# Designs tried in a protein design run: peptides against a protein of PDB entry 7VSI. Part 47

Target 1, 32 residues: chain A of PDB entry 7VSI
Amino acid sequence: EDISEDPSWARVVNLNALLMMAVAVFLWGFYA

## One batch from the design tools (peptide; made by RFdiffusion4, then SolubleMPNN)

Design b2_p30_2_s3 (from b2_p30_2, 19 letters changed)
Fold by OpenDDE base, seed 3:
Structure b2_p30_2_s3 (fold): chain B 32 residues (1-32), chain A 30 residues (1-30)
Amino acid sequence: as target 1 above (32 residues)
Amino acid sequence: DELAARLELALNLALLLLVAGLLWLLALAA
């Protein structure tokens, strides 16, 4: 079986992960 | 003053991460 990601969906996931990290960094910078 | 400073820091950190990440994604897509 091949568990390799489809490149287009991998980019969508990576973009969403980046957005989540930006939100986390924002919250840390604001409240910490 | 403190609130404004925290907001500025938070926005700058978030923007730096977003810009760096987007440039990385664009490089992979090129």
Scores: peptide ipSAE 0.420, ipTM 0.838, DockQ to the pose 0.799
Fold by OpenDDE base, seed 5:
Structure b2_p30_2_s3 (fold): chain B 32 residues (1-32), chain A 30 residues (1-30)
Amino acid sequence: as target 1 above (32 residues)
Amino acid sequence: DELAARLELALNLALLLLVAGLLWLLALAA
């Protein structure tokens, strides 16, 4: 069974993950 | 001014991560 990612959707997921990390870092920097 | 300082820190950290991450994604796409 193959669970490899489609490269186009991988980039979309990675961009969204990056955005989520930026929001998390913002919240950490603001409230911590 | 405490609020302004926290906002500046938070925005700077978030911006650094966004820029670094975008450069990384662009490098991988090259």
Scores: peptide ipSAE 0.413, ipTM 0.834, DockQ to the pose 0.850
Fold by OpenDDE base, seed 1:
Structure b2_p30_2_s3 (fold): chain B 32 residues (1-32), chain A 30 residues (1-30)
Amino acid sequence: as target 1 above (32 residues)
Amino acid sequence: DELAARLELALNLALLLLVAGLLWLLALAA
């Protein structure tokens, strides 16, 4: 079974991961 | 004002991460 990522969707996932991290960092910076 | 200071810090940190991450993704795409 091929578990390799589709290059385009990999970027979409990575972008969403980046957005989630940005939100997390924002919450940390604001509330902590 | 502490609220304003926290907001500024939070936004700066989030912005830094977004910019760095986007630059990285763009580099990988190129």
Scores: peptide ipSAE 0.420, ipTM 0.838, DockQ to the pose 0.829
Fold by OpenDDE base, seed 4:
Structure b2_p30_2_s3 (fold): chain B 32 residues (1-32), chain A 30 residues (1-30)
Amino acid sequence: as target 1 above (32 residues)
Amino acid sequence: DELAARLELALNLALLLLVAGLLWLLALAA
């Protein structure tokens, strides 16, 4: 079974993951 | 001052992660 990622969508997912991590770090730095 | 200090810390940490992650992605794409 092929589970390889489409390179274009891999970039979109990685950028969104990075954005979510930045938001999480912001919330941690502000409230914790 | 406490609120301002927390905001500054939060923004600095978030910005560091964004810049580092972006540079990492650019390095992997090159």
Scores: peptide ipSAE 0.420, ipTM 0.837, DockQ to the pose 0.911

Design b2_p30_2_s4 (from b2_p30_2, 21 letters changed)
Fold by OpenDDE base, seed 1:
Structure b2_p30_2_s4 (fold): chain B 32 residues (1-32), chain A 30 residues (1-30)
Amino acid sequence: as target 1 above (32 residues)
Amino acid sequence: SELEERVLEALNNALMLLVAGLQWLLAQLA
């Protein structure tokens, strides 16, 4: 099958990626 | 500088919202 992303799910993944980045920055700032 | 201060203020606000959001999510799981 084609590996192209479905636009709707791409947005969901991108939002989750941003949330994970925010959490990572929080953890880094708190424990580093 | 003033710009740095404003950026840090914005980041602080964002982090507070993040913590509040995470606490809300954790409360939903409890």
Scores: peptide ipSAE 0.045, ipTM 0.464, DockQ to the pose 0.056
Fold by OpenDDE base, seed 2:
Structure b2_p30_2_s4 (fold): chain B 32 residues (1-32), chain A 30 residues (1-30)
Amino acid sequence: as target 1 above (32 residues)
Amino acid sequence: SELEERVLEALNNALMLLVAGLQWLLAQLA
């Protein structure tokens, strides 16, 4: 489909999203 | 599988960051 994700890049994005969410929680607590 | 190992490694790294953040918060309460 036109907006379908590339399978290989989808994995990379998902892994980075997991790491970024952890960083975001850390920053949220640090600057709260 | 290799994919499972990569995901678990990323999860482990993410959890270490969460723990670091929680430790900082707990230190503020001490």
Scores: peptide ipSAE 0.044, ipTM 0.480, DockQ to the pose 0.073
Fold by OpenDDE base, seed 4:
Structure b2_p30_2_s4 (fold): chain B 32 residues (1-32), chain A 30 residues (1-30)
Amino acid sequence: as target 1 above (32 residues)
Amino acid sequence: SELEERVLEALNNALMLLVAGLQWLLAQLA
């Protein structure tokens, strides 16, 4: 209810999550 | 739409980072 996501903002957050995961993979490879 | 454009932009950026990372890793192994 109060924790339900707005569909538009959910997509924005998900896209940012994908970008951050790509950065994390790059850093993981770089420092591994 | 603008939302679709931003989605594709984000995906493009993510893919470029992944490719760059892979290329760096491959360069270390060469």
Scores: peptide ipSAE 0.043, ipTM 0.480, DockQ to the pose 0.055
Fold by OpenDDE base, seed 5:
Structure b2_p30_2_s4 (fold): chain B 32 residues (1-32), chain A 30 residues (1-30)
Amino acid sequence: as target 1 above (32 residues)
Amino acid sequence: SELEERVLEALNNALMLLVAGLQWLLAQLA
C-alpha cells in the first residue's frame, strides 16, 4: 500500500500549517 | 509558478495575523 502524500494535498497541508502558526501566535499573545 | 503564488498568498495572510497580534499586544501597554 502506497502511503506517500498526494502532491496537491501536501501543498494544502503545508500552506494551512503556516496559517495555523500565525493564528497560534496571535492566540498566545491574546491569552497568555 | 502556481506553488510560489500560493505560498506568497499564504505568507501574506499569515504575516497580517502576526502584525495584528503584535499591534494588540502594544495596545495593551498603551
Scores: peptide ipSAE 0.044, ipTM 0.480, DockQ to the pose 0.072

Design b2_p30_3_s1 (from b2_p30_3, 24 letters changed)
Fold by OpenDDE base, seed 1:
Structure b2_p30_3_s1 (fold): chain B 32 residues (1-32), chain A 30 residues (1-30)
Amino acid sequence: as target 1 above (32 residues)
Amino acid sequence: DLEARLRQALNLALMAFVAALAALLAELAA
């Protein structure tokens, strides 16, 4: 099976991953 | 202080968001 990502969905996933990291940094900054 | 913690958290999150935006723009430009 070809596991190559569709470029459009790859961008969506990557953007959401980066937004999730921003939320994680917020939580770290708030509680640490 | 809650307000101080909130400001710190928001500032860090904003910096992370700007970095995320830069990464996205770099990918779109490639």
Scores: peptide ipSAE 0.272, ipTM 0.776, DockQ to the pose 0.720
Fold by OpenDDE base, seed 4:
Structure b2_p30_3_s1 (fold): chain B 32 residues (1-32), chain A 30 residues (1-30)
Amino acid sequence: as target 1 above (32 residues)
Amino acid sequence: DLEARLRQALNLALMAFVAALAALLAELAA
């Protein structure tokens, strides 16, 4: 089976990953 | 203390968001 990503959806996933990283940095900044 | 923590957290999150936005723009421009 081919597991290659659709480039458009890959971009959406990557952007959401970056937003999750911003949330993680917020939590780090709040508690540490 | 709570306000100071919140301000620090928001500042760090803003910097992370700016970095994310820069990455997005780089991806869109490629």
Scores: peptide ipSAE 0.271, ipTM 0.777, DockQ to the pose 0.684
Fold by OpenDDE base, seed 5:
Structure b2_p30_3_s1 (fold): chain B 32 residues (1-32), chain A 30 residues (1-30)
Amino acid sequence: as target 1 above (32 residues)
Amino acid sequence: DLEARLRQALNLALMAFVAALAALLAELAA
């Protein structure tokens, strides 16, 4: 079974991951 | 103070966002 990612969707997912990291940093900055 | 916490949080988030944007642009340039 091939479980390789489509490169375009991989980029979208990676960008969203980075945005979620920014949200996490926001929460850290807000509550710390 | 809520305003101070919000400003701190936004500043940190902005820095993280800029870093994320830089990473994205680097990927597109590769």
Scores: peptide ipSAE 0.272, ipTM 0.776, DockQ to the pose 0.673
Fold by OpenDDE base, seed 3:
Structure b2_p30_3_s1 (fold): chain B 32 residues (1-32), chain A 30 residues (1-30)
Amino acid sequence: as target 1 above (32 residues)
Amino acid sequence: DLEARLRQALNLALMAFVAALAALLAELAA
């Protein structure tokens, strides 16, 4: 099974990961 | 205080967001 990422979807996933990290930092800042 | 927590959370999230944008720009510049 090919686990290589399509470049366009890789970028979408990476951007969403960065947004999720910002949300995680928000939660950290709120509760810490 | 809830307002203080919210402000702290927003400030940290904003800093993280700016760092994320910097990383994105670095990717685009590579």
Scores: peptide ipSAE 0.272, ipTM 0.777, DockQ to the pose 0.707

Design b2_p30_3_s2 (from b2_p30_3, 24 letters changed)
Fold by OpenDDE base, seed 2:
Structure b2_p30_3_s2 (fold): chain B 32 residues (1-32), chain A 30 residues (1-30)
Amino acid sequence: as target 1 above (32 residues)
Amino acid sequence: DLAARIEAALNLALMVFVAALLALLAELAS
C-alpha cells in the first residue's frame, strides 16, 4: 500500500487544515 | 479575563483564516 500523498489532494487537505485551525481557535475563544 | 480571551481568539482566528484565504488565492492564480 502506497502512503505517498497525491499532490492535488495534499493541497486540498492542507488548505482545509488551515481553515479548521481557524475554526478551532474561534471555538476555543467562545466555548472553552 | 474572558473578554481578553475572546479578543485573542478572534484575532488569531482572523489571521489564520486570512492566511488560508491568501494561500488558496495564490494557488488559484498560479
Scores: peptide ipSAE 0.075, ipTM 0.547, DockQ to the pose 0.344
Fold by OpenDDE base, seed 5:
Structure b2_p30_3_s2 (fold): chain B 32 residues (1-32), chain A 30 residues (1-30)
Amino acid sequence: as target 1 above (32 residues)
Amino acid sequence: DLAARIEAALNLALMVFVAALLALLAELAS
């Protein structure tokens, strides 16, 4: 089984991860 | 109130903008 990432989808996933982190920081800052 | 909701939305937008900017800088630096 090849577990290598497609570079284009890796970029999309990484960007989404950063956006989710930004949302998480907002929630932390607002509710903590 | 509406002002507080707008402030919260702008704070979220700022954080999203910073995250997008950091992603762009990472792409530029690679």
Scores: peptide ipSAE 0.063, ipTM 0.529, DockQ to the pose 0.222
Fold by OpenDDE base, seed 3:
Structure b2_p30_3_s2 (fold): chain B 32 residues (1-32), chain A 30 residues (1-30)
Amino acid sequence: as target 1 above (32 residues)
Amino acid sequence: DLAARIEAALNLALMVFVAALLALLAELAS
């Protein structure tokens, strides 16, 4: 099975990862 | 102080959010 990433969806996932890191910083600010 | 930590956290989160938007715009421009 070829498990290589589709380049377009890899970029979408990477951008969403950055947004999730911003959400994690909000949670740290309020709860940690 | 909790208020100071919240302000710092919100500033950092804003920077990460803006960086993500700029990266998205860079991809749309290519």
Scores: peptide ipSAE 0.074, ipTM 0.545, DockQ to the pose 0.364
Fold by OpenDDE base, seed 1:
Structure b2_p30_3_s2 (fold): chain B 32 residues (1-32), chain A 30 residues (1-30)
Amino acid sequence: as target 1 above (32 residues)
Amino acid sequence: DLAARIEAALNLALMVFVAALLALLAELAS
């Protein structure tokens, strides 16, 4: 068993991570 | 002060969101 990322799913996860970071910065502005 | 912090946070959020969209468009272009 190997822990290497599937390239297609790696792209999906990375793009969603960027979107989640945008949401986190928004929440920081309003609630921290 | 609070208004300035919110403005800064929203600007940073916008920059990150735009970067994500550009990355998605780059994937579609190649």
Scores: peptide ipSAE 0.075, ipTM 0.545, DockQ to the pose 0.364

Design b2_p30_3_s3 (from b2_p30_3, 23 letters changed)
Fold by OpenDDE base, seed 1:
Structure b2_p30_3_s3 (fold): chain B 32 residues (1-32), chain A 30 residues (1-30)
Amino acid sequence: as target 1 above (32 residues)
Amino acid sequence: DLEERYQAALNLALMVFVALLKALEEELKK
């Protein structure tokens, strides 16, 4: 069974993860 | 207040911009 990630979707997921981390850091910085 | 909201929006925009730059950096490393 090949469970390797599709490179294009891996990039999309990684980009979204970075964006969500940026939002999380903003919330931490502004509200905590 | 309004000034506080504008500053928050600018801070968020900056962080999003940095995240996008990091993503572009990864693409350019290929």
Scores: peptide ipSAE 0.075, ipTM 0.568, DockQ to the pose 0.264
Fold by OpenDDE base, seed 2:
Formats: sequence, C-alpha cells, structure tokens
Structure b2_p30_3_s3 (fold): chain B 32 residues (1-32), chain A 30 residues (1-30)
Amino acid sequence: as target 1 above (32 residues)
Amino acid sequence: DLEERYQAALNLALMVFVALLKALEEELKK
C-alpha cells in the first residue's frame, strides 16, 4: 500500500490545519 | 456589544493573518 501524500495536497492540508488552529485559538480566547 | 464584536473580528483577522504568514514562510523556505 502506498499511503504517501501528494506533496501539493499535503501543503494544502497543512495550511488548512494551521488556519483551523488559528480559529480554534480565537474561539478559546473569546469564550474562555 | 458592538465593540466586543469589532475586537473579536480584529483578533480573528490577526490570527488568520499570522497563520497565512506562517504558511507563506514555509513556502518561501523551499
């Protein structure tokens, strides 16, 4: 099984992960 | 409160901007 990520999509996913983390921190800061 | 909403929007914008800068920084390292 080749489960290696496509490098371009890996970058997109990682970028989205960073954005989601930023949003999560915002929500934490706003409601905590 | 309108001021609270405005501040929240600014904070969100800042955090998203920082995240984008981090992503850009990673791309520029390549």
Scores: peptide ipSAE 0.075, ipTM 0.569, DockQ to the pose 0.248
Fold by OpenDDE base, seed 4:
Structure b2_p30_3_s3 (fold): chain B 32 residues (1-32), chain A 30 residues (1-30)
Amino acid sequence: as target 1 above (32 residues)
Amino acid sequence: DLEERYQAALNLALMVFVALLKALEEELKK
């Protein structure tokens, strides 16, 4: 399969995903 | 009001901190 991620960029994307989830939970908790 | 703004800031800071701790945990278990 040609679907593979560069391990370093995978970590960056995963970190950003976690941060985005934290922001989303904040918005949900404060405004909903 | 001001109190609500401070509470919002603290909540956001806590959420970000938890996310960073989670990311750190994942890196440490390499």
Scores: peptide ipSAE 0.076, ipTM 0.568, DockQ to the pose 0.257
Fold by OpenDDE base, seed 3:
Structure b2_p30_3_s3 (fold): chain B 32 residues (1-32), chain A 30 residues (1-30)
Amino acid sequence: as target 1 above (32 residues)
Amino acid sequence: DLEERYQAALNLALMVFVALLKALEEELKK
């Protein structure tokens, strides 16, 4: 079984992770 | 409240921009 990441989707997931972290920092700065 | 919303939008935009620059940086390293 090949569990290696598809390069295209890996890039999408990594970008979404960065965006979610940016939003989390925004929420932290705004509400805390 | 309007000023607060504008400031929030600016802060969010800056955070997103930094994230995109970081993603671009990683792509340029390839």
Scores: peptide ipSAE 0.074, ipTM 0.567, DockQ to the pose 0.238

Design b2_p30_3_s4 (from b2_p30_3, 22 letters changed)
Fold by OpenDDE base, seed 2:
Order: structure tokens, then C-alpha cells, then sequence
Structure b2_p30_3_s4 (fold): chain B 32 residues (1-32), chain A 30 residues (1-30)
């Protein structure tokens, strides 16, 4: 089985990862 | 004390902004 990532979904996942990092920093800054 | 709070807020805002900017740039570059 080729576990190669679909490039369109890879982009979506990477964007979401960066957005989640921004959200995590926000939550850390205001609630920790 | 106010200056410290402002600095902390600016640092936080910068970190969030950079993360969002990187996300935007990645979306535009690909």
C-alpha cells in the first residue's frame, strides 16, 4: 500500500496544524 | 505593570500573527 499523502489534503492538514498552533498559543497566553 | 502587560500581549499577538501569516503564506505558495 502506498502511504503517500494526497497533496491537496496535505495542504489542508498543514494549514490546520498551523491554525491549531496559533489557537494553542492564544489559549496558553490567556488561560495558563 | 501596565507596560509589562502590554509587552506580554504584544508578544502573544506577534506569535499568533506569525503562525497565521505562515499558514497564509503556505496556502498562497502551494
Amino acid sequence: as target 1 above (32 residues)
Amino acid sequence: ELEKRVEEALNLALMVFVALLLALLEALAR
Scores: peptide ipSAE 0.065, ipTM 0.544, DockQ to the pose 0.222
Fold by OpenDDE base, seed 1:
Structure b2_p30_3_s4 (fold): chain B 32 residues (1-32), chain A 30 residues (1-30)
Amino acid sequence: as target 1 above (32 residues)
Amino acid sequence: ELEKRVEEALNLALMVFVALLLALLEALAR
């Protein structure tokens, strides 16, 4: 089986990671 | 006090905006 990341899923995961970082930065700035 | 709260809100909005912009740019670049 090819263990390489599917390019479409790679995009979805990366976008979600960036969105989660944005939320984390907001929470850090607001509550810390 | 209100001015300080506005400044803090703007700083937070800027940080979130930059992260969202980077996400958008990644989506457009792929």
Scores: peptide ipSAE 0.066, ipTM 0.549, DockQ to the pose 0.223
Fold by OpenDDE base, seed 5:
Structure b2_p30_3_s4 (fold): chain B 32 residues (1-32), chain A 30 residues (1-30)
Amino acid sequence: as target 1 above (32 residues)
Amino acid sequence: ELEKRVEEALNLALMVFVALLLALLEALAR
C-alpha cells in the first residue's frame, strides 16, 4: 500500500495549514 | 493608548500578511 501524498492534495493541505496559522495569530492577539 | 493599539494591530496584520505571502509563493513555486 502506498502512503505517499498526492501532490495536488499536499498543496491544498499546506495552503490550509498556513491559513490556519494566520487565524491562530489573530486568536492569540485578541484573546491572549 | 491608541498608538499602542495600532502598533499591536499592525504587528498582527504583518504576521498574517507574511503567512499569506508564503502560502502564495509556495503555490507559485510548485
Scores: peptide ipSAE 0.063, ipTM 0.541, DockQ to the pose 0.250
Fold by OpenDDE base, seed 4:
Structure b2_p30_3_s4 (fold): chain B 32 residues (1-32), chain A 30 residues (1-30)
Amino acid sequence: as target 1 above (32 residues)
Amino acid sequence: ELEKRVEEALNLALMVFVALLLALLEALAR
């Protein structure tokens, strides 16, 4: 089985990662 | 002080906005 990342799922994961970073920054700023 | 709270809120909003802008730019680049 090839472990290469599917290009469509790569985009979904990267966008979700950026969204999660935005949430993390919000939480950090709100509770700091 | 209300001005200090507004400044804190604006800084927080800017950080979130930058992260969302980067997400948008990545979506447009692919």
Scores: peptide ipSAE 0.065, ipTM 0.542, DockQ to the pose 0.210

Design b2_p30_6_s1 (from b2_p30_6, 20 letters changed)
Fold by OpenDDE base, seed 2:
Structure b2_p30_6_s1 (fold): chain B 32 residues (1-32), chain A 30 residues (1-30)
Amino acid sequence: as target 1 above (32 residues)
Amino acid sequence: SEALAARLLALAALLAAAAVAAALAAAAAA
């Protein structure tokens, strides 16, 4: 089975992942 | 200590800001 990503959707997912990491780091600093 | 907590929070805020900036740069390059 080919699991290769569509380049456009890969970019959307990667951007969302980066934003989620930014939020997670902020929450860690605020609550931990 | 409150000083250590403040430093860690400041570091986390800076890292979060850097990640947002990187996301915006990546979006601008798309």
Scores: peptide ipSAE 0.094, ipTM 0.620, DockQ to the pose 0.403
Fold by OpenDDE base, seed 5:
Structure b2_p30_6_s1 (fold): chain B 32 residues (1-32), chain A 30 residues (1-30)
Amino acid sequence: as target 1 above (32 residues)
Amino acid sequence: SEALAARLLALAALLAAAAVAAALAAAAAA
């Protein structure tokens, strides 16, 4: 598949996505 | 109100901690 994802980098991206979501939720609460 | 803002900040901190914990759990399960 030309757009297939490397499984190890998929994990890194997913973990970073969860971290960014945590930061976003914190900032939302901070500026509420 | 400042009290409401403090409560929402506490809730956001708990949700942020839960998201980090979920990320760590996902990493541990790999």
Scores: peptide ipSAE 0.099, ipTM 0.628, DockQ to the pose 0.431
Fold by OpenDDE base, seed 4:
Structure b2_p30_6_s1 (fold): chain B 32 residues (1-32), chain A 30 residues (1-30)
Amino acid sequence: as target 1 above (32 residues)
Amino acid sequence: SEALAARLLALAALLAAAAVAAALAAAAAA
């Protein structure tokens, strides 16, 4: 399929996304 | 107010800690 994800890279991207969300939530609260 | 900001910061810190814990759990299960 033309736009299929490699499962290993999908996992890395998802974990990085969770890390970025944690940072974003902290910054949101810090500047509240 | 300073009290409201402190409460929101505490909530954000808890949510950030939960997200880090979820990321670590996912990494450990990978």
Scores: peptide ipSAE 0.098, ipTM 0.626, DockQ to the pose 0.417
Fold by OpenDDE base, seed 1:
Structure b2_p30_6_s1 (fold): chain B 32 residues (1-32), chain A 30 residues (1-30)
Amino acid sequence: as target 1 above (32 residues)
Amino acid sequence: SEALAARLLALAALLAAAAVAAALAAAAAA
């Protein structure tokens, strides 16, 4: 498939997304 | 109230910790 993700980079992006969500939830709780 | 804000902050901190734990678990399973 022409737009299929490389599985190693998909993993890196997904893990980074989870870390960013954790930071966002912390910031929401701290500043809201 | 400050008490409610503190409770919500604590909840957010717990959810953030859970998200980090989930990320670590995903990394370990990869």
Scores: peptide ipSAE 0.097, ipTM 0.625, DockQ to the pose 0.421

Design b2_p30_6_s2 (from b2_p30_6, 17 letters changed)
Fold by OpenDDE base, seed 3:
Structure b2_p30_6_s2 (fold): chain B 32 residues (1-32), chain A 30 residues (1-30)
Amino acid sequence: as target 1 above (32 residues)
Amino acid sequence: SSALSEALLALANAIALAAVAAYLAAMAAA
């Protein structure tokens, strides 16, 4: 299907999502 | 102060949660 993800890019996106979550939690701890 | 202790607890918890996310990211990258 046109909506199916390339497995390599799916891993890259998931990795970056988790890294962004880590950064967001640090910012939350610092400013909240 | 109580405000300072609460802030330190919040920061400690935030760091711990961020460490978990970073760990999962590291595992995904490996």
Scores: peptide ipSAE 0.080, ipTM 0.592, DockQ to the pose 0.178
Fold by OpenDDE base, seed 2:
Structure b2_p30_6_s2 (fold): chain B 32 residues (1-32), chain A 30 residues (1-30)
Amino acid sequence: as target 1 above (32 residues)
Amino acid sequence: SSALSEALLALANAIALAAVAAYLAAMAAA
């Protein structure tokens, strides 16, 4: 209800999460 | 050397995983 995701913003959040994971994995490769 | 081979393997895996994440991000954006 109040905590249900707006579909458009859910997509934006999911996109940013995946981009952050891509950056994190590159940083892991660089600093590991 | 063995240490270099292991480091290159780790880097290759990191690049592969990042590529998958980027691909999924591109799919989500389309």
Scores: peptide ipSAE 0.079, ipTM 0.590, DockQ to the pose 0.179
Fold by OpenDDE base, seed 4:
Structure b2_p30_6_s2 (fold): chain B 32 residues (1-32), chain A 30 residues (1-30)
Amino acid sequence: as target 1 above (32 residues)
Amino acid sequence: SSALSEALLALANAIALAAVAAYLAAMAAA
């Protein structure tokens, strides 16, 4: 229904979210 | 401790946390 999440795209979004967090933590360690 | 040792320790911790995030990303892709 209206706001239900497609499981395939949910996996893609979750993967990208975790990759972005890895990059963010790296940048934090290097610049902060 | 010296500024260098503190900076290296902070960097090591940040890399470790980034590695955990990358590991979780790999698991999410499996």
Scores: peptide ipSAE 0.080, ipTM 0.594, DockQ to the pose 0.179
Fold by OpenDDE base, seed 1:
Structure b2_p30_6_s2 (fold): chain B 32 residues (1-32), chain A 30 residues (1-30)
Amino acid sequence: as target 1 above (32 residues)
Amino acid sequence: SSALSEALLALANAIALAAVAAYLAAMAAA
């Protein structure tokens, strides 16, 4: 309960992490 | 073999990798 992940918010965080990675990889390919 | 063709190939690879990440994100949202 103290520092354990709430399952619903864990899904939101993981989704956003993958979206950020997608954007980062696109920018890397475009500018690097 | 031109610099432009190499840049386009690099960009195409980056877009492909980004598409995989977006696909995994879509699966996580399902």
Scores: peptide ipSAE 0.081, ipTM 0.592, DockQ to the pose 0.180

Design b2_p30_6_s3 (from b2_p30_6, 21 letters changed)
Fold by OpenDDE base, seed 2:
Structure b2_p30_6_s3 (fold): chain B 32 residues (1-32), chain A 30 residues (1-30)
Amino acid sequence: as target 1 above (32 residues)
Amino acid sequence: SAAEAARLLALANALALAAVAAALAAAAAA
């Protein structure tokens, strides 16, 4: 089974992950 | 106190801005 990522979709997923981390840092700072 | 609440909000804002800046830098490099 090939589990390799398509490079274009890998970038989209990674950018979304970074945006989610930015939101998480805000929530941590605000509520904790 | 109100002063402590303002301090915590300022720290939260600073952390959020740093995270957004990092995300924008990563987006520019993608």
Scores: peptide ipSAE 0.093, ipTM 0.609, DockQ to the pose 0.243
Fold by OpenDDE base, seed 3:
Structure b2_p30_6_s3 (fold): chain B 32 residues (1-32), chain A 30 residues (1-30)
Amino acid sequence: as target 1 above (32 residues)
Amino acid sequence: SAAEAARLLALANALALAAVAAALAAAAAA
């Protein structure tokens, strides 16, 4: 498949997404 | 106020730490 994910990079992206969610929660809690 | 800002920072920090813990759990399960 042309756009199939490399399994190692899929994990990196998923973990980065979770870290970004943690940052978003901090910003929401402090500034909202 | 400064007191309100401190309260919100404390709550935000606690929630952020919980999200980081979830990220670490996901990493451990990978």
Scores: peptide ipSAE 0.113, ipTM 0.633, DockQ to the pose 0.332
Fold by OpenDDE base, seed 5:
Structure b2_p30_6_s3 (fold): chain B 32 residues (1-32), chain A 30 residues (1-30)
Amino acid sequence: as target 1 above (32 residues)
Amino acid sequence: SAAEAARLLALANALALAAVAAALAAAAAA
């Protein structure tokens, strides 16, 4: 089982992770 | 009040951190 990540999809996942973190921080700021 | 000022600063800080995360995402995509 090869656990190595495809570099292009790794980038997409990382970008989406950062965007989700930004959204989460906004939600925390407005509702907590 | 000091408590209200602290909450406003916390909100401003949350927005700033979100902006940094968005900027990092943009930089990674460039």
Scores: peptide ipSAE 0.107, ipTM 0.600, DockQ to the pose 0.179
Fold by OpenDDE base, seed 1:
Structure b2_p30_6_s3 (fold): chain B 32 residues (1-32), chain A 30 residues (1-30)
Amino acid sequence: as target 1 above (32 residues)
Amino acid sequence: SAAEAARLLALANALALAAVAAALAAAAAA
């Protein structure tokens, strides 16, 4: 399907998302 | 004070959650 995720890029995006969430939670813990 | 202790615990918990998220990211990379 044309809109199906490439498994390799899906993994890259998911890893990036988790890293961004870790950064966001760190910022919340440090500044809020 | 109890209020300050509660805030420090909340901040420590937030840092722990950040560490868990980082660990999950590292595990997903393997």
Scores: peptide ipSAE 0.107, ipTM 0.601, DockQ to the pose 0.175

